# Peptides against a protein of PDB entry 6B4E, part 128

Target 1, 295 residues: chain A of PDB entry 6B4E
Amino acid sequence: TNFDKISKMFWHYKDKIAQIKQDIVLPIKKADVNVRNLLSRHKRKINPKFGQLTNSNQQLFKIQNELTQLINDTKGDSLAYHWILNFIAKAVVHQAETEVRVKPESALPLGKLTLYLLVQFPELQELFMARLVKKCPFVIGFTCEIDTEKGRQNMGWKRNNENKWEDNTSYDERMGGILSLFAIITRLQLPQEFITTTSHPFPIALSWHILARICNTPLNLITNTHFVILGSWWDAAAVQFLQAYGNQASKLLILIGEELTSRMAEKKYVGAARLRILLEAWQNNNMESFPEMSP

## One batch from the design tools (peptide; made by RFdiffusion4, then SolubleMPNN)

Design b2_p21_8_s1 (from b2_p21_8, 12 letters changed)
Fold by OpenDDE base, seed 4:
Structure b2_p21_8_s1 (fold): chain B 295 residues (1-295), chain A 21 residues (1-21)
Amino acid sequence: as target 1 above (295 residues)
Amino acid sequence: MEDIEEIVKNVEKELKEFNER
């Protein structure tokens, strides 16, 4: 694992967030009133759509079509188009932080929707990845120290209005929710209509990067959160990961489930205990995936 | 999609690095 490269990638996306603010978000505030009104209306229509997802593919396709139309309505103005995509990127990640956090299986419909949008609107890819990395650096296997304020900020820790850090449990759950979404996206196949014309924007290879990079992370930087997000990833993608990489996948699952947990046993991390349970379930041929969506 | 064989090779490399740490 080349951690320098990962760090460079991390900071690239941090810079991208700053750029988005300067080049997209702030300029819209000064845009024509008609454009602002259009975007306000679209924002209000778009935002509820993510919460309207269910385990139904029919409902998914409906929402996909509705969002596609709403986004296409903005294409006549490049700034408006990029603004609405950035809004969507933020909204998707927010949904992961809230809904997926409490209901991990909801990552599946959200992931399918997101993947569709990422392919349909390629400009969303950079915006979405930047938001993901900002909120959950684990998606690229980035880890830094959290003994400083800047370190915590870099790892996506939030402060409340009273300048108090969020609780460890809250942070763990948020990271788990975001990682679940990303894991789902990486293991999903492209919609049939895109398979022959487009490459997968965030393929399954990104999942093994997450696992391998965490495994290679210095042990002094490994926290309960690492195990929590590994557990979230496991629930979301382990079955499909095994299907994709076979024996090599098995080796990596054993590394995270057995070796990494054993090396950190003295810490008695709750997340590590859960990951051990997942490993044992797999060893007993009881590995489960999220339920498939209905027609 | 990336060549599966190349991906596996990279995984093996990462696993080796893990074992050597």
Scores: peptide ipSAE 0.084, ipTM 0.740, DockQ to the pose 0.197; fails the geometry check
Fold by OpenDDE base, seed 1:
Structure b2_p21_8_s1 (fold): chain B 295 residues (1-295), chain A 21 residues (1-21)
Amino acid sequence: as target 1 above (295 residues)
Amino acid sequence: MEDIEEIVKNVEKELKEFNER
């Protein structure tokens, strides 16, 4: 694992967030009133759609079509188009922080929708990845110390209006929700209409990177959160990961489930205990995946 | 992004790195 490369990627996306604010978010406030009105209307129409997802493919396709239409309406103005995509990127991540956090299986319809949008609108890819890395650096296997304020901020910890850090459980759950979404995206197949024309923007190889990079992270930087997000990833993608990489996947699952948990046993992390349970279930041929969506 | 084949070939290296920590 090349940690220098990972660090460079992390800071690249941090810079991208700053750039998005400067080049997209702030300029739109000075845009023509008609553009601002359009975007305000579209924002109001788009925002509730992520919460309207169910385990129904029919509902998914409906929402995909509606969002596609709404996004296409903005293409006449490049700034408006990028603004609406950035809004969508933020909204998707927010949905992961709230809904997926409490209902991990909701990552599947959300992930399918997101993957569709990422392929349909390629400019969304960098905007989405930047938002993911900012909120949950674990998506690229980045870890830093959290004994400083800057370290916590870099790892996506939030403060309230009183500058109090969120509690550990809230942080763990949010990170788990975001990572679940990303894991789902990596293991989904492209929609049929794109398979022959487009490469997967965030393929299953990115799941490999997450696991391998966490395994090679210095032990003094490993926290309960690492095990929580590994458990979230496991529920979301372990079955498909094994299908993709076979024996090599097995080695890596054993590495996180057995070896990493064993090395950190003295910490008695709750997340590690859960990951052990997942490993044991797999060893007993009881590995589960999220149920497939209905027609 | 690294090729899947390249990633798979590196699994043994990654395991070794973990064990040597």
Scores: peptide ipSAE 0.070, ipTM 0.746, DockQ to the pose 0.203
Fold by OpenDDE base, seed 2:
Structure b2_p21_8_s1 (fold): chain B 295 residues (1-295), chain A 21 residues (1-21)
Amino acid sequence: as target 1 above (295 residues)
Amino acid sequence: MEDIEEIVKNVEKELKEFNER
């Protein structure tokens, strides 16, 4: 694992967030009133749709079509188009932080919708990845110290209005929710209409990078959160990961489930205990996946 | 005990070789 490369990627996306603010968010505030009104209306129509997802593919397709139309309505103005995509990127990550954190299986319909949009609107890819890395650096296997204010900020910790850090449980759950969504996206097949025309924008290899980079992280930087997000990843993608990489996947699952947990046993992390249970379930041929969506 | 880093490196190498076949 090249940690310098990972750090460069992390800061690239941090810079991208600053660029988005400068080139997209701020300029639109000075845009024509008609453009601002259009975007306000579209924002109000788009925002509730992510919460309208169910375990129904029919409902998913309906929402996909509605969002596609709403986004296409903005293509006549490049700034408006990029603004609405950035809004969508933020909304999807927010949905992961709020809904997926409490109902991990909801990552499946959200991930399907997101993957569709990422392929249909390629400009969404960099906007979405930048938002993911800002909120949850674990998606690229980045870790730094959290004993400083800057370190906590870099790792996506939030402060309340009283400048108090969020509690560990809240942070763990948010990170787990975001990582569940990303894990699902990496293991999903492209929609049938895109299989022959485009490559997967966030393929299963990115899950490999997450696991490998966490395994290679210095042990003094490993926290309960690392095990929580590995457990979230496991629930979301372990079955498909094994299907993709076979025996090599098994080696990584053993590394995170047995070796990494054993090395950190003195810390008695709750997340590590859960990951050990997941490993044992797999060893007993009881590995589970999220249920498939209904027609 | 083998260092996790070494194990991961070996797995990555093996995976690369598998994909190039």
Scores: peptide ipSAE 0.127, ipTM 0.770, DockQ to the pose 0.097
Fold by OpenDDE base, seed 5:
Structure b2_p21_8_s1 (fold): chain B 295 residues (1-295), chain A 21 residues (1-21)
Amino acid sequence: as target 1 above (295 residues)
Amino acid sequence: MEDIEEIVKNVEKELKEFNER
C-alpha cells in the first residue's frame, strides 16, 4: 500500500471541499434573485426525496425521474447546476449518516438512486467523492492518528455547538452508515440503460482498496471504528465481492476476518468480535446479503 | 481516476504486501 498516494488523494478531496465552498456555495449567495429563488425551491423539493425511499423499485424510479427533472431545470446556469449537484451530494451523505446508520439495509435503495444520479450527471462524481472523503476517509482507506484535534477532524469527527467531540458510538455508527452506502454503490451493477455506454464510476475494485489498505494500516492506528466499518462493508457487499473476485476475494475476507482481528485481539474491540461472527457465518455457508428490493 | 485494471493490479500488490508483513 502506497500511503503517500492515499494521503495525497485525501488532501486532494479536502482541497476540493474548500474549492466547492469558494467557487460554488459562496458565489450563489451573490447570484441574482431569480437564480437564488429557483435553487431555494429546488432545494425544498429535493431534500425530502431521499427520505421517501423504500424497498420499492417503483418508488425508486419515481424519485429518480423527479430528481432528474429538477436537476435538468438548472442546466441553463452552470453555477446553479453545480450548486444543486453539490447539495445532492451533501444530502445523500447526510442520509447515510442518519438513516443508513440505524437501518443499514436502507443503503440499497439510496445506493441505487445515487449510482443512477452519478451516471446521469457525471459532474456529481467529484462532488460526491469529496463529500464522502471529508465525512468518512475510510472510503479511500485513509487513516491517521486521532490523538490530536486536527487528526480527529481529518478522520471526520464532529464537535457539537459546545465544542464537545461526539461520543465513540456515534462516530462508529456514522462511519458505518456512510461506508455501507459506498460499499453498496461499488457492488451495484449499472442501470441497464448505461451498462454498454458508460463505465462504473465507483467500481467494486474500490472495495478491494478499502479492505487492502485497512489491512496494511499500521496496527497502532487501527481502532474499533475500523472493524465497525469492515462489518458494515461485509453486510453490504461481501456476497457480491466474492462473486466478482472469487478466490482473491476469499483471501481478503479471511485476512480481515481472521488475521486482522487476531492481531488486534488484545484490544477486545466489539467491532472485531462482530466481524469474527460474520466470518464464522461465512465459514458455515451462511453468508447473508441485504434483501432485494420489490418490483 | 485510475483505470480499473490498474486498480485491481494495485490491490493485488497490496494483498501480497499484507501477507508478507
Scores: peptide ipSAE 0.096, ipTM 0.737, DockQ to the pose 0.417; fails the geometry check

Design b2_p21_8_s2 (from b2_p21_8, 11 letters changed)
Fold by OpenDDE base, seed 2:
Structure b2_p21_8_s2 (fold): chain B 295 residues (1-295), chain A 21 residues (1-21)
Amino acid sequence: as target 1 above (295 residues)
Amino acid sequence: MDFIEEIVANVNKDIEEFNKS
């Protein structure tokens, strides 16, 4: 694992966030009133759609179509179009931080919707990845120390209005939610309408990178959060990961489930204990995946 | 096939690095 490369990638996306603010968000504030009104209306229509997802494919398709129409309505103005996509990127990640956090299986419909949008609107891809990396650097296997304010900020820790850091449980759950969404996206097949003409924008290989990079992370930087997000990843994608990479996948699952947890045993991380349980379930041929969506 | 082989090669390197740590 080339950690310098990972760091460069991390900072690339941090810079992208700054660029988005400068080139998309701020300019819209000075845009024509008609454009601003259009975007405000669209924002209000788009935002609730993510919460309307269920385990129903019919509902998913309905939401996909509605969002597609709303996004297409903005294409006449490039700035408006990019602003809406950036809003969607933020909204999807926010949904992962809130809903997927408490109901991991909700990552499946959200992931399907997101993947559809990423393919339908390619400009969303960089916007979405930038937001993911900002909120949850674990999606690219980036880790830094969190004993400094800047380190915590880099790792996506939030402060409340009183400048108090969020509690460990809240952070762990948010990271788990975001990682669950990303994991699902990486293991989903493209919609049938795109499978023959388009490459997967965030393929299963990115899950490999997450696991491998975490395994190679200096042990002094490994925290409970690492194990929590690995567990979240496991629930979301382990079955499909094994299907994709076979024996190599097995080796990596053993590395995270057995070897990494063993090396960190002295820390008595709750997340590590859960990951061991997942490993044992797998060893007993009881590995589970999220249930498939209904028609 | 080439992509998978590259991934596998990278995986092996990562595993080796892990084992050395």
Scores: peptide ipSAE 0.026, ipTM 0.663, DockQ to the pose 0.182; fails the geometry check
Fold by OpenDDE base, seed 1:
Structure b2_p21_8_s2 (fold): chain B 295 residues (1-295), chain A 21 residues (1-21)
Amino acid sequence: as target 1 above (295 residues)
Amino acid sequence: MDFIEEIVANVNKDIEEFNKS
């Protein structure tokens, strides 16, 4: 694992967030009133769509079409187009932080919607990845120390209005929600209309990056959160990961489930205990995946 | 096939690094 490369990637996306603010978010505030009104209307229409997702593919396709139309309406103005995509990127991640956090299986319809949009609107890819890395750097296997303010900020910790850090449980759950979404995206197949013409923007290979990079992370930087997000990943993608990489996947699952948890046993992390349970379930031929969506 | 081989090689390398740590 090349940690220098990972660090460079992390900071690249941090810079991208700053760029988005300067080049997209702030300029639109000074844009023509008609453009601002259009975006305001579209924002109001788009925002509830993510909460309207269910386990129904029919509902998913409906929402995909509605969002596609709304996004296409902005293409006449490049700034407006990028603004609406950035809004969508933020909204998707927010949905992961709130809904997927409490209902992990909701990552499946959200992931399908997101993957569709990422392929349909390629400009969304960098905007979305930047937001993901900012909010949950675990998606690229980045870890730093969290004993400093800057370290916590880099790892996506939030402070409330009173400048108090969020509690550990809240952080763990948010990271788990975001990672679940990302894991789902990596293991989904492209929609049929794109499978022969487009490469997967965030393929399953990104999942083994997450696992391998965490395994190679210095042990003194490993926290309960690492095990929580690994558990979230496991629920979301372990079955498909095994299907994709076979024995090599098995080795990584054993590394995170047995070896990494064993090395950190003295910490008695709750997340590690859960990951061991998942490993044991797999060893007993009882690995579960999220249920497939209905027609 | 080339892509899969590359992934496998990288996974094996990462496993080796983990085992050495």
Scores: peptide ipSAE 0.028, ipTM 0.672, DockQ to the pose 0.174
Fold by OpenDDE base, seed 3:
Formats: C-alpha cells, sequence, structure tokens
Structure b2_p21_8_s2 (fold): chain B 295 residues (1-295), chain A 21 residues (1-21)
C-alpha cells in the first residue's frame, strides 16, 4: 500500500470540496433568479425521494425515473446541473449517516439508486466521491491520527453547535453507515441498460482496496472504528466479495477477521469482537448477506 | 504489521493476476 498516494487522494478530494463550494455553491447564490427558483423547487422534490426507498425494486425504478427527469431539467444550465448533482451527493451521504446507520439493510436500495445515478450522470461521480471521502475517509482506506483536532476533522469527526466532539458511538455508527453504502455500491451489478455501454464507476476492486489498506495501516492508528466499518463492510459485501475474488478474497477476510483482530486483542475493541463473530459465522458456513429486494 | 503487509502485498499480486485471466 502506497500511503503517500492515498494521502494525495485524500487531499485531492478535500480540495475538491473547497472547489465545489467556490465554483458551484457560491456562484448559484448569485445566479439568475429563475435558476435559483428552479433549483429550489427541484431540491424540494428531490430531497424526500431518498427516504421513500423501500425494499421494492418497483419503488426504486419509480424513484430513479423521477430523479432522472428532475436532474435532466437542469441540464440546460451547466452550473445548475452541477449544483443539483452536488446536492444529490450530499443527500445520499446524509441518508447513509442517518438511515443506514440504524438500518444497514437500507443500504441496498440506496446503493442501487446511487449507482444508477452515478452511471446516468457521470459528473456525479467526482462530487459523490469527494463527499464520501470528506465524511468517511475509510472509503479510500485513509487513516490518520486523531490525537489532534485537525486529525479528528480529517477523519470526519463532527462537532456540535457547542463545539463538542460527537461521542464515539455516534461516530462509529455514522462511519459504518457510510461505509455500508459504499460497500453495497461496489458489489452491485450495473443496471441492465448500462452493462454494455459503460464500466462500473466504483467496482468491487475498491472494496479490496479498503480492506487491504486497512490491513496495511500502522497498528498505532487502528481504532475501534476500523473494526466497526470492517464489520459493516462484511455485512454489506463479504458474500459478493468472496464470489468475485474467491480464494484471494478468503485470504483477505481471514487477515481482517483473524490476524488484524488478534494483533489488536489487547485493546479489547468491541468492533473487533463483532468482527470475530462474523469470521466464526463464516467459518461455520453461515455467512449471510442482506435480503434481496422484492420485484 | 510487517507480516500483514507482506501477506496483503502477495494477495494484491494474486488479484492482479486474477483480473488479467
Amino acid sequence: as target 1 above (295 residues)
Amino acid sequence: MDFIEEIVANVNKDIEEFNKS
């Protein structure tokens, strides 16, 4: 693992966030009133759609079509188009932070929707990744120390209005939720309408990178959160990961489930204990995935 | 850490080969 490369990638996306603010968000505030009104209306229509997802593919397809139309309505103005995509990127990540964290299986419909949008609107990809990395650097396997305020900020820790850090449980759950979504996206097949026209924007190989990079992370930087997000990833993608990479996947799962947890045993991390349980379940031929969506 | 790094590196090579096949 080239950590310098990962760091460069991390800061690239941090810079991208700043750029988005400068080049997309702020300019819209000074845009024509008609454009602002259009975006306001579309924002109001788009925002609730993510919460309307269920375990139904029929409902998913309905929402996909509705969002597609709404986004297409903005294409006449490049700035408006990018603004609405940035809004969607933020909304999807927010949904992961709030809903997926408490109901991990909801990552599946959200992931399917997100993947569809990422393919349908390629400009969403960089906007989405930037938001993911900002909120959950684990998605690219980035880790830094959290002994400093800047370190915590870099790792996606939030402060409340009183400038108090969120509690560890809240942070872990948010990271787990976001990572679950990303994991799902990486293991999903492209929709049938796109499978022959484009490559997967965030393929299963990115899950490989997450696991491998965490395994290569200096042990002094490994925290309970690492194990929590690995557990979240496991629930979301382990079955499909094994299907994709076979024996090689197995080796990596053993590395995170057995070796990494053993190396950190003295810390008695709760997340590590859970990961051990997942490993044992797998060893007993009882690895489970999220239920498939209904037609 | 060193042991894990070596294993991961080897696995990565295997994956690269797998993807080429």
Scores: peptide ipSAE 0.030, ipTM 0.683, DockQ to the pose 0.103
Fold by OpenDDE base, seed 5:
Structure b2_p21_8_s2 (fold): chain B 295 residues (1-295), chain A 21 residues (1-21)
Amino acid sequence: as target 1 above (295 residues)
Amino acid sequence: MDFIEEIVANVNKDIEEFNKS
């Protein structure tokens, strides 16, 4: 694992966030009143759509079509188009932080919707990845120390209005929610209409990178959060990961489930204990996946 | 095939690095 490369990638996306604010978010405030009104109306229509997802494919397709129409309405103005995509990127990640964290299986419909949008609107890909890395740098396997204010900020920790850091449980759950969404996206097949014409924008290989990079992270930087997000990933993608990489996947699952947890046993992390339970379940031929969506 | 081979190679390298740590 080349950690210098990972760091460069991390800072690239941090810079991208700043660029988005400067080049997209701020300029739209000075745009034509008709454009601003259009975007305001679209924002109000788009925002509730993510919460309307269920385990129904029919509902998913309905929402996909509605969002597609709303986004297409903005294509006549490049700035408006990028603004609405950035809004969607933020909204999807926010949904992961709030809903997926408490109901992990909701990552499946959200992931399907997101993957569809990422393929249908390629300009969403960089906007979405930048938002993911900002909120949850674990998605690219980045880790830094959290003993400093800057370190915590880099790792996506939030402060309230009183400058108090969020509690550990809240942070762990948010990271788990975001990682669950990303894991689902990486293991989903492209919609049938795109399989022959488009490559997967965030393929299962990115899950491989997450696991491998965490395994190679210096042990002094490994926290309970790392094990929590690994558990979240496991629930979301382990079955499909094994299908994709076979024996090599098995080796990596054993590394995170057995070896990494053993090396950190002295810390008695709750997340590590859960990961061991998942490993044991797999060893007993009881690996579970999220249920498939209904028609 | 090339993509899979590259991934496998990277995985093997990463596993090796982990085992040396």
Scores: peptide ipSAE 0.028, ipTM 0.666, DockQ to the pose 0.184; fails the geometry check

Design b2_p21_8_s3 (from b2_p21_8, 13 letters changed)
Fold by OpenDDE base, seed 2:
Structure b2_p21_8_s3 (fold): chain B 295 residues (1-295), chain A 21 residues (1-21)
Amino acid sequence: as target 1 above (295 residues)
Amino acid sequence: MKDIEEIVAEVEKDLQKFNAE
């Protein structure tokens, strides 16, 4: 693992966030009133769609079509188009932080929707990834120290209005929710209409990177959060990961479930204990996945 | 973005390093 490259990637996306603000978010405030009104209306229509997802593919397809139409309505103005995609990127990540964190299985319909949009609107990919990395650097296997204010900020810690850091549980759950969404996206197959024409924008190979990079992270930087997000990843993608890569996947699962947890045993991390339970379940041929969506 | 073959090779190398520690 080349950590310098990972750091460069991290800062690339941090810079992208700043660029988005400068080139998309701020300029739209000065745009034509008709454009601003259009975007306001679209924002109001788009935002509730993510909460309308269920375990139904029929409902998913409905929402996909509705969002596609709404996004297409903005294509006549490049700035408006990019603004609405950036809004969607933010909304999807927010949904992961709020809904997926408490109901991990909701990552499946959200992930399917997101993957569809990422393929249908390629310009969303960079916007979405930038938002993911900003909020949850674990998606690219980035880790830094959190004993400084800047370190915590870099790792996506939030402060409230009183300038108090969020509690550990809240942070862990948010990171788990975001990681669950990303994990789901990586393990999903492209929709049938895209399989022959498009490559997967965030393929299962990115799950390799997450696991491998965490395994190679200096132990002094490993926290409970690392194990929490690994557990979230496991629930979201372990079955499909094993199906995709077989023996090599098994190696990584053993590394995170057995070796990494053992090396950190003295810390008595709750997340590590859960990960061991997941490992044991797998060893007993009882690995579970999220339920499949209904037709 | 690296192709899948390159990623797999990198991961394999990472696994080797991890196991050597």
Scores: peptide ipSAE 0.039, ipTM 0.703, DockQ to the pose 0.279
Fold by OpenDDE base, seed 1:
Structure b2_p21_8_s3 (fold): chain B 295 residues (1-295), chain A 21 residues (1-21)
Amino acid sequence: as target 1 above (295 residues)
Amino acid sequence: MKDIEEIVAEVEKDLQKFNAE
């Protein structure tokens, strides 16, 4: 694992967030009133769509079509188009932090919707990844120390209105929710209409990066959160990961489930205990996946 | 972005390194 490369990637996306603010968000505030009104209306229509997702493909396709139309309505103005995509990127990640956090299986419809949008609107890809990395650096296997304010900020820790850090449970759950979404996206197949025309923007190989990079992370930087997000990833993608890479996938699952947990046993992390349970379930031929969506 | 083969090769090397430790 080249940690320098990972660090450069992390900071690239941090810079991208700053660039988005300067080049997209702030300029819209000074845009023509008609453009601002359009975006305000579209924002109000788009925002509830993510909460309307169910375990129904029919509902998914309906929402996909509605969002596609709403996004296309903005293409006449490049700035408006990028603004609405950035809004969508933020909204998707927010849904992961709130809904997927408490209902991990909801990552499946959200992931399908997101993947569709990422392919349909390629400009969303960088905006979405930047938001993901900012909120959950684990998606690219980045880890830094969290014993400093800057370290915590880099790892996506939030402060409340009283400038108090969120509690560990809240952080773990948010990271788990975001990682679940990303894991789902990596293991989903492209919609049928895109399979022959484009490559997967965030393929299953990115799950390799997450697992391998965490395994190679210095042990002194490994926290309960690492095991929590690995468990979230496992629930979301382990079955499909094994299907994709076979024996090599098995080796990596054993590394995170057995070797990494064993190396950190003295910490008695609850996330590690759960990951061991998942490993044992797999060893007993009882690996579970999220249920497929209904028609 | 690296192609899938390059990514797989990289993580396989990392896996080997981890197992050797």
Scores: peptide ipSAE 0.029, ipTM 0.676, DockQ to the pose 0.330
Fold by OpenDDE base, seed 3:
Structure b2_p21_8_s3 (fold): chain B 295 residues (1-295), chain A 21 residues (1-21)
Amino acid sequence: as target 1 above (295 residues)
Amino acid sequence: MKDIEEIVAEVEKDLQKFNAE
């Protein structure tokens, strides 16, 4: 793993966030009042849609159609279009931070919706990835030290209203939620209407990157969070990962579940203990996936 | 965006490095 390249990628997306602010967010504030009003109305209609997801494909398709119409309404103005996509990117990640963190299986419908939108509106891809990396650098396997304020910020740590860092559990859960969403996206099949026309924007190979890069991360940078997000990934994608890559996948699962946890045993990380349990369950032929969605 | 096959190959290489340590 070339960590210099990963670092460059990380900062690329950080720069992208800054660019989005300068080129999309701020200019809209100066846009025509009609455009601003349109976007305000659409924002209000779009935002609740993510919370309306259930484990129903029928409901998913309904929401997909509604969002598609709302987004298409903005295409007449490029700036408005990009603004609404950026809003959606932020909203999806926020949903992962809040809902998926407490109900991991909700990543499945959210992931399906997100994947649909990513394919239907390709301009969303860069916006979404930038937001993901900003909030959860683990999605690209980036890790830095968290002994400094800047390091914590880079790794997505938040401060509360009192300027106090969030507690470790909250951080772990948020990272797990975001990573669960991304993991789900990587292991989902494209919607039927896109299979022959478009390649998967975030394929299962990106799960390889996450796992391999974490395994190659200097041990002094490995924290409980790494194991937590690996566990989240496992629940979200391990079954499909094995289906995709077979024996090679097995090797990687053993590396994270056995080897990495063993190397960090002295730390007694709770996340590592859970990952060991997941490994053992798999070894006992009891690997589980999220329930499939209903029709 | 990298080709899927290329990505997989890179990861496999990384995996091998990890196993060698």
Scores: peptide ipSAE 0.025, ipTM 0.677, DockQ to the pose 0.433
Fold by OpenDDE base, seed 5:
Structure b2_p21_8_s3 (fold): chain B 295 residues (1-295), chain A 21 residues (1-21)
Amino acid sequence: as target 1 above (295 residues)
Amino acid sequence: MKDIEEIVAEVEKDLQKFNAE
């Protein structure tokens, strides 16, 4: 693993976030009043859609169509279009931080919606990835020390209004929620209407990167969070990962479940213990996946 | 972004390095 390259990628997306603020978010505040009003109305209509997702494909398709129409209404103005996509990117990640963290299986409908939008509106891809990396750098396998304020900030730790860092449990759960969403996206097939004409924007190979990069991370930087997000990934994508890559996938699962946990055994991480349980379940032919959505 | 084949090849190399430790 070339960690210098990963670091460069990390900072690229950090710069992208700054650029988005400068070139999209701030300028729209000075835009024509009609444009601002349009975007305000659209924001209010779009925001609740993500919470309206259920395990129903019918509901999913309804929301997809509604969002598509709302986004298309902004295409006449490039700035407005990019603003609404950036808003959607933020909203999706926020949904992962709040809903998926407490109900991991909700990542499936959210992931399907997100993948549809990423393909339908390609400009969303960079905006979404930048937001993901900012909030959860684990999605690209980036890790740094968290003994400094800057390190914690880089790893997506939040402070409250009193400048107090969030609890470890809260951080772990948020990271798990975001990674669950990303893992789901990587293992989903493209919608039927796109499968012959478009390549997958975030393919299952990106799951390989996550696992391999974490395995090769210096052990002194490995925390409980790493094992938590690996467990979240496992629940979300392990079955499909094995289907995609077979024996090669098995090697990586053994590496994270057996080898990495063994190397860190002295730390007695709760996340590592859970990952061991997942490994053992697999070894006993009891690997589980999220239930499929209803019609 | 690298194509899928390039990504897989890179990960395979990483896996080999990990196993060699």
Scores: peptide ipSAE 0.031, ipTM 0.681, DockQ to the pose 0.350

